Peptides against a protein of PDB entry 4ASU. Designs and how they scored, part 162

Target 1, 270 residues: chain A of PDB entry 4ASU
Amino acid sequence: ATLKDITRRLKSIKNIQKITKSMKMVAAAKYARAERELKPARVYGVGSLALYEKADIKTPEDKKKHLIIGVSSDRGLCGAIHSSVAKQMKSEAANLAAAGKEVKIIGVGDKIRSILHRTHSDQFLVTFKEVGRRPPTFGDASVIALELLNSGYEFDEGSIIFNRFRSVISYKTEEKPIFSLDTISSAESMSIYDDIDADVLRNYQEYSLANIIYYSLKESTTSEQSARMTAMDNASKNASEMIDKLTLTFNRTRQAVITKELIEIISGAA
Target 2, 83 residues: chain B of PDB entry 4ASU
Amino acid sequence: FTFASPTQVFFNSANVRQVDVPTQTGAFGILAAHVPTLQVLRPGLVVVHAEDGTTSKYFVSSGSVTVNADSSVQLLAEEAVTL

## One batch from the design tools (peptide; made by RFdiffusion4, then SolubleMPNN)

Design b2_p18_7_s4 (from b2_p18_7, 8 letters changed)
Fold by OpenDDE base, seed 2:
Structure b2_p18_7_s4 (fold): chain B 270 residues (1-270), chain C 83 residues (1-83), chain A 18 residues (1-18)
Amino acid sequence: as target 1 above (270 residues)
Amino acid sequence: as target 2 above (83 residues)
Amino acid sequence: SEALRAAVREALERAAAR
């Protein structure tokens, strides 16, 4: 490579490094907020799931309609956040299909659709876009829940798949159950819950769905911002190393050019 | 007993004597060993009676309450404020 | 000798400018 080529590459990489450093700082700020907001959201969300864990709701095997909700966002540059969710969605869909279930998919965030569209286009019911620009609110979750309930797809049970936040360096893709009103109302294990009015149960399930979606969004957001921060840090370090290498190459090439010119002068003077 | 909103936790797996909740069918008190039930909250007052005899009051907008067979209670309000 | 010094200086300047 010529000195000009190396200089051009150095300039390009230095610019990339500036961008990645800036993105790291933005992600760090968003992460700090997301982590603070996740603390109460986790208590709230785990509380919402307590019924399903304790009641051990079972869906009859003759029920065939299964809904998979994948939770991520519209935004890239966050490592394996989207691919991890998509991978688990694919695995779950394949397992359910092998069991003779009908599977439909909902994507929260456009990245799920981007990954799965080619292979699972016929299974997609809806994709919710404009996810990840601002922190998710309970209102956002309620809108998603309402849209799902009004979609006309009568599922028997479902799975919500999202990244659970562990630490700044770790997340885990998790699956939580979703049950239809019919499945809950017909579950034998629910008989211990006394005198539940049908309207009360319907309204309760609407809250439950919104609660679980909200929880999943908060976990996903925190995981995503943390992963983005880490990815941008790694990119900045890699850029730094490349700058150092190219700087050494530049210096060596410069010395070689000088040496060549000196030889040419000496040879021409002889 | 767990009492939370999406943005705030008031009680997390706490032991309480009694919780009075406003439901669509009326206010009821959740005591120790209350029968399992599911209810939806109406806007109103929540009163938590601690074991030490202290009482705390909250206003809730809407939400759900679950009483499980293991006597665990999840009070999940969409919005809640301390009074 | 002076011409050679001038040529070397010029070559170094060109190399530094590249």
Scores: peptide ipSAE 0.010, ipTM 0.822, DockQ to the pose 0.004
Fold by OpenDDE base, seed 1:
Structure b2_p18_7_s4 (fold): chain B 270 residues (1-270), chain C 83 residues (1-83), chain A 18 residues (1-18)
Amino acid sequence: as target 1 above (270 residues)
Amino acid sequence: as target 2 above (83 residues)
Amino acid sequence: SEALRAAVREALERAAAR
């Protein structure tokens, strides 16, 4: 490569490094906010799931309709955030199909659809776009919950799949159960709650669904921003290493040119 | 006893004497060892009675309250403010 | 020679300017 080629490449990589550093800072700011907002959201969401855990709600084996909700976002450059959710969705869908269940999919965020469109397009009920530009609100979760409940798809049980935040360097893709109103009302373990009005139970279930979705969105957002921050940091480091290597190559090439010119001068003077 | 909104936690696994909640079916007082129940909140006043005799008042919007068989209580309001 | 030293200096300056 000529000195000019090396210089051009150096300039390009330096510009990329500036962009990745800037993106890291933006991701860091969003992460800090997301983590703060996750604290109460986790208490709220885990509180909503407590009933299902404590009541040990079981779905009868004869029930065949299963809903998978994948929670992600529209935005890339965040490592394996989207692919991890999609991978677990695929695995779950395959297992359910092998068990003779009907599977439908809801995607929260366009990236889920982008990954699964070729293989699972017929199973998608709806995809929610414009996720990840702003922090998710309870209003956003309520809209998703309402759309699901109004979809006309009478699922028996479901799975919400999302990335749970562990630390700045760690997340885990997890699954939480979703139950239909009919499944909850018919569960033997719910007999201790039998004095509950059907309208109350319906409203309770609507809130429960919104709560779980909200919780999943907050976990997902925090995980995503953390992963993006890490990805941008890694990209910046890789760019730095490449700059160092190219700088060494530039220096060596420059010295070779100087040496050649000196030899030509000496040979011409002889 | 857990009392939270999506954005704020007021109580997290705390021990309380009594919680009065506004439900769609009327006012409901949750005492120690109350029978399991599910209720939906209406806009109104929540009163938390601590074991030390102190009382805290909150205004809540919509939401849910769960009393489990293990006597755990989850009060989850969409919006809540201290009064 | 002084001429050779001058030529080397000039070559180094050209190479440093590249």
Scores: peptide ipSAE 0.016, ipTM 0.816, DockQ to the pose 0.004
Fold by OpenDDE base, seed 4:
Structure b2_p18_7_s4 (fold): chain B 270 residues (1-270), chain C 83 residues (1-83), chain A 18 residues (1-18)
Amino acid sequence: as target 1 above (270 residues)
Amino acid sequence: as target 2 above (83 residues)
Amino acid sequence: SEALRAAVREALERAAAR
């Protein structure tokens, strides 16, 4: 490679490194905020799921309509965040199909659709876009919940799949159940909660859905920002290593050029 | 007893004597061994009576309250503020 | 020679500029 070629490549990689470093800092700031906001959100969300855990709600096998909600974002460059959710969604969809269930998919964040569209296009009900630019709010979750409830798809049971935050270096893709109003109303385990007004139960379920979505968004966001921070750090380090290698090559090539020119002068060729 | 909003936790698996909640059907007190129930919150006053006799007051917006058979309670308000 | 040294210097400058 000519000195010019090496220089051009060095410049390009240095620019990439600047971008990745900048993105790392942005991700770090967003992560710090997300982690703070996740603490109460987790208590809130886990609290909302407590009913389902305690009541051990089971969907009858004759009920075949299953909804999968994948929670991620629109934004890339965050390692395996999107692919992990998509992988779990695929696995769940396959398992449900094997069990004779009808599966429909909702994507929270455009990346889910981007990954699954080719293989699961017919199963997609809706994709919520514009996710991940701003920290998710309860209002956002409520909008998603409302849209889901108004989608016209009457599911019996659902699965919300998202990345649960463990630490700055770790997340785990998890699944939580979603139940339709009818499923909850008909569940034998709910008999201990008898004498609940139907309107109350409906409203309760609307909150429950919004709560779970909110929780999942907060977990996902925290996981995503952490993963992005790590990914950008790794990219920056890789760029640094490449810069070092190319710099050595540049220096070597420059020396060779200088030597050649000196030889030409000494030999009288110049 | 767990009492939280999306942005703030007030109680997390705490033992309390009584919680008064504003529900759509009316305000009621949740005591130990209260019958399992699901309710939705209306805007109003939540009063938490601690075992030590202290009381804390909160204003809540909409939300839900769950009383489980194991006496666990989840009070989840969309918005809540300490008074 | 001084001429050679001047030529070498010039060549080094050209090479460094590439």
Scores: peptide ipSAE 0.018, ipTM 0.825, DockQ to the pose 0.004
Fold by OpenDDE base, seed 3:
Structure b2_p18_7_s4 (fold): chain B 270 residues (1-270), chain C 83 residues (1-83), chain A 18 residues (1-18)
Amino acid sequence: as target 1 above (270 residues)
Amino acid sequence: as target 2 above (83 residues)
Amino acid sequence: SEALRAAVREALERAAAR
C-alpha cells in the first residue's frame, strides 16, 4: 500500500472512531434513561403477567393458531439484539410448525422483518415500524395491542419474544405468553375467578395485552441501548487498534520510501 | 399488593389491610383473603388502607385489578396520581 | 558533498511531505 492509501485509510478509520464514540455517548444517555424507566415498567409488566403464571393458563392441543410477536426496533448497530430475537422466533416457529400449529408473526420494529423476510414472509401479519427512535410509551403499546386485536387474526395463544435486560453487559432473549380472550375464558384454571363479566374480561385482556407489549418494549429498549453502547465501545477499541497498526505500517512504509530515495540519490551521484 | 402505573410504582408486594378500587361494575373493597377476581378500573379514587392505619388516596384513569387465589393483588393503572 | 547533502535534504523533505 502506498503512503497515500494508508493515510486515506487512517483518516477513514479515525472518522469512524469519532462516530462510534459519539454513538456510544448517545447510547449511554439513552441507556441511563431506559434503565430508569424500566424499573417501574418491570413492576407493571410483571404484575400483568402474574395472572398467567398463577392461573397456569393452558391452551388446548386442538387449538392450532399461534401468534409470535417479536420485539426489537428499527435501529441497527446494537450487537446481537435483533438476531437473538429472530433466532428464537425461528426456533419457536419451527417447533410450532412441527407440532402442526399455524404460526403467524408480528414484528415490532423493522429489523425483525428484515431478518425474517426471506424465510417467513408469508407468516407475517404486520410489522410495526418507527420503533426505537423515541422511548416507547404506553400509548405506543396500546396502538400495537389495538392493531393486533383488530387484525382479525383469531389466534388461540401466542408468544411475545423480547430481550430482557439483566445488566449493562447482559440481556437474555425471553418469551412470555399471550392468550386470546377465548382461551382465557375457557381455561379451566380460570374457574376460580368467579362471575367475571364477559365485557370485563374483554377489557381486561386488552389491558393485559397492552401491558405486556409495553413491558416487552421497555425491556427491549434497555437491552438495545446497553448493547449499542457496548457495540460502539468495541468498535471504538477496534478502530483504535487498527489506527495503531496502520500508523506503524505508515511509519515503516515512510522509512522505506526515504531509504529508496536516498539510494537513488547516492546511486545517481556516483 | 402491587400498585403501579407504567411509569410509577406506588406499592410493590406490600402488605395492606384494604384497597378500595373504582371498577366499571362498581366500587369494591379488597380485603385480605378476598375471592379471586378480575376487574377493570374506571376513572376514580383508589384508597389504600395500610396495616398501620394510614390511608393513601390516588386517582386512577383506567386499568385493571387482579385478585389471585394466593391473595396477591395487582392494581395496574394506566395513569395514577397521589392525592 | 554539499550538492549531495542538499539533494538528500530535499529528498527527506519530499518524503516527509508525502
Scores: peptide ipSAE 0.010, ipTM 0.821, DockQ to the pose 0.004

Design b2_p18_8_s1 (from b2_p18_8, 13 letters changed)
Fold by OpenDDE base, seed 1:
Structure b2_p18_8_s1 (fold): chain B 270 residues (1-270), chain C 83 residues (1-83), chain A 18 residues (1-18)
Amino acid sequence: as target 1 above (270 residues)
Amino acid sequence: as target 2 above (83 residues)
Amino acid sequence: SEAVAKFREALAAAAAAA
């Protein structure tokens, strides 16, 4: 490579490093906000899941319709955030299919569809796009819940798969259960609850669904911003290392050129 | 007793004496040894009676209340404000 | 989104210069 080529490459990598550093700062700001907003959202969401955990709602084996909701976003450059969710979705879908269950998929965020479209296109009910540019609201979750309820797919049980935030350096892909109204109403464990009106239970279930979706979105967003911050930091470090290597190469090449020119002058070949 | 909205937590695993909630079927008082139940909230007043005798009032829009067999209570409101 | 686009563009430019 000529000195000119190396210089051009150095300039390009330095520009990339500036961009990645800037993106890191943006991700850090979004992460800080997401983490603050996750605190109440987690209490809220875990509270909504408490019934299903404590009641130990089980779906009979003869029930075959299973819904998988994968929660992610539209935005890349966040490490393994999307692939982790997709991997677990694939695993769950395969296990359910092996058990003779019908599986349908909802993708929250375009990246889920992007990863799974080739292998699971026929199983997709709907994909929600325009996720991840703005912090998710309860309104957003309600829209998703409503669309699911209006989809006409009468699932028996489901799984919502998302990345739960642990720390700035750690997330874990997790699964939480979703139950249909029929499954909840027919569950033996629900018998301990006093005479619950059918309309009350329906409204409760719909609200619970929105709550769980909201919770998953908040966990996912916080995990994503943290992962993006880390990814951009790593990219910046990698760029720095490459700059150092190229700078060394530049210096060596420059010395070689100078030496060659001196030899040509001394030898009279110039 | 847990009382939260999507954006704010008012009580987190607290011990309370009584919680009055506005339900679609009417006003409902939840005591410490209340039987398990599920209800949906209507817009109205929530009153929390603490063990120390302190009473706190909140206005809620909609939501749910769950009383579990272990006497845990989850009050989840879409919107809630302190009065 | 603009930052991402610029990043992708910069990466593409770096790859083309290599």
Scores: peptide ipSAE 0.008, ipTM 0.832, DockQ to the pose 0.011
Fold by OpenDDE base, seed 3:
Structure b2_p18_8_s1 (fold): chain B 270 residues (1-270), chain C 83 residues (1-83), chain A 18 residues (1-18)
Amino acid sequence: as target 1 above (270 residues)
Amino acid sequence: as target 2 above (83 residues)
Amino acid sequence: SEAVAKFREALAAAAAAA
């Protein structure tokens, strides 16, 4: 490589390092906010899921339509955040298909579609874009829930797959159940809930879906920002190491050029 | 008894004497050993009666309330404020 | 968003120079 080539590469990597350092700081700020907002969101979301856990809602085995909602974002540079969700979606889809179920997929965030479009394009119902630029609100979750309910796709049961936040250095991809109104209304375990009006149950289910989506978005966002912060830190460190290596190479190459020129002068070949 | 909004937690697995909630079908009081039910909230007043005799008042928007067989209650409001 | 775009551009440029 010429000195010019090395210099160009050094400049490029230094620019990347500057960008990654800036992105780390931005991610850190967003993470701190997301973590604070996750605390109440977790109580709220887990509270909404309590019915399904306590009622032990079972979907009849003859029901074949399954919905998978993958939750991530449109934004890259966050390590394995998107791939972890996609991996679990693929695994779940394969397991369900092996069990003779019909599987449809909803992607929250464009990255899910980007990863799965080649292998699962026919299973996608909809992809929600413009996810991850701002912190998710309950309004955002409600829009997603409404769109799902109005999509015309009748599912029997579903799963929402998202990254649950554990710590600044740890997240876990998890799955929570989603049930259709018909599945809930027909569940034997729901018989203990006396005289529930059909309209009330419908409205309840709409809130439940929005609540679960909201919860998943908050978990996902916190996990994503934390992972991005880590990824940008790692990228900055890697860039630093590369700069050091290239600088050494530059110095060696420069010395070699000088030596060659001196030899040419001494030999009279110049 | 759990009472929360998306942005704030008021009660988390707390023991309370009674909770009065505004539902679309009417306001009702949730007591110990209340029958399991699901209801949707209407905008209105929530009153929480603590075991020590203190009462707390909240205004809630839309949402849901769940009374389970194990006497656990989840009151989930889209918006809630202390009054 | 702008930072991400710049990063991608810089990464692409670095890859092309590599």
Scores: peptide ipSAE 0.019, ipTM 0.852, DockQ to the pose 0.011
Fold by OpenDDE base, seed 2:
Structure b2_p18_8_s1 (fold): chain B 270 residues (1-270), chain C 83 residues (1-83), chain A 18 residues (1-18)
Amino acid sequence: as target 1 above (270 residues)
Amino acid sequence: as target 2 above (83 residues)
Amino acid sequence: SEAVAKFREALAAAAAAA
């Protein structure tokens, strides 16, 4: 490579490093906000799931319709955030299919569709786009919940798959159950909650779904911003290493050129 | 007893004496060992009676309340403010 | 979104220069 080529590459990588450093800072700011907003959201979301854990709701075996909701975003450059969710969705879909269940998929965020479209296109009901530009609100979750409930697809049970935030360096892809109104109303374990008005139960379930979706969005967002921050940090470090390597190569090449020119001058003067 | 909105936590697994909640069917008090129930909140006043005798008041918009067999309570409001 | 686009463009340019 000529000195000119090396210089061009150095300039390019230095520019990339500037961009990745900037993106790291942006991700860090978004992460800090997301983490603060996750604290109450987690209490709220875990509280919403408490009924299902305590009531031990079981879906009858004759019920065959299963809904998988994958939660991520539209935004890239966040490591394995999207692929981890997609992998879990694929695994769950395969297991359910092997058990003779009908599986439909909802993607929250366009990245889920981009990964699964070729292999699971026929199973997709809907994909929610424009996720991840702004922090998710309860209103956003409510819109998703309402659209799901009004989709006309009568599922028996479901799974919501998302990345749970553990720390700035760690997330875990998790699955939480979603139950239809019919499944909840018919569950034997719910007998202790007898005399609940059907309208009350319906409204309760609508809130429950919105609550769980909201929780999953907040966990996903925090995980994503953390992962993006880490990814951009790694990219910046890699760029730094490449700059160092190319700088050494440049210096060596420059010295070689100078030496060659000196030899040519000396040899020509003789 | 857990009382939270999407953006704020008021109580997290706390022991309380009584919680008065506004539901669509009417306001009722949740005491220790209350029978399991599910209710939907209407806009109104929540009153939390602590074991030490202190009383806290909150205004809630909508949401849900769950009383479980283990006496755990989840009060989840869409919006809530301290009064 | 602009930062991501710029990043992708920069990566593409770097790959083309490589």
Scores: peptide ipSAE 0.016, ipTM 0.848, DockQ to the pose 0.011
Fold by OpenDDE base, seed 4:
Structure b2_p18_8_s1 (fold): chain B 270 residues (1-270), chain C 83 residues (1-83), chain A 18 residues (1-18)
Amino acid sequence: as target 1 above (270 residues)
Amino acid sequence: as target 2 above (83 residues)
Amino acid sequence: SEAVAKFREALAAAAAAA
């Protein structure tokens, strides 16, 4: 490699490092906000899931329609955030299919579709795009919930798959159940809940869905920003190491060129 | 008793004496031994009566309230403010 | 989005230079 080639490569890597450092800082700021906003969101979301856990709602085996909602974003450069969700979705879809269930998929964030499009294109109902540019709001979750309810797909049971935030260095892909209105209304365990008007129950389920989606979005966002921060830090470190290596190579090559030029001057071969 | 909005937590697994909630079917008081129920909130006042005798008032928008068989209560409002 | 675009451009440029 010529000095010119090395210099060009150095310049390129230095530029990449600047970008990755900048992205790290942006991700760090977004992470800090996301973590703060996750605290109440977790209480809110866990509260919404409490019914399902306490009522031990079971879906009859004869019910075959299953909805998988994968939650991620449109944004890349966040390590295994998207692939972990997609992997879990794929695993769940395969398990359900093996059990004779009909599986449909909803992707929250374009990255899920990007990963699963080739293998699961026929199972996708809808993909929600423009996810991840701004922190998710309850309004966003409500829009998603409404779109799901209006999609015309009558599922019996569903799974929402998202990355739960554990720490700045750890997330876990998790699954939470989603139940249709019919499944909830027909569940034996729900018999203890007296005088529930059908309209009330419908509205309740709409809120529950929105709540769970909101919770999943907040967990996902926090996990994603943390992972991006880590990924950008790693990229910056890798770039630094490459810069050091190339700098050494540059210095050696420069010395060799100088030596060659000196020899040519001394020998008169120039 | 858990009372939260998407952005704020007011009570988290707290013990309370009574919670008055505004529902679409009417306002009702939730006591420790209240029968399990699911309700949807209407805009209105929530009154929390603590065991120590203190009373706190909140204004809530839409949302849900769940009373479980184990006497746990989840009050989840889209928006809530302390009054 | 701009940062990502710049990053992609930088990666593409680095790949083209490699």
Scores: peptide ipSAE 0.019, ipTM 0.854, DockQ to the pose 0.011

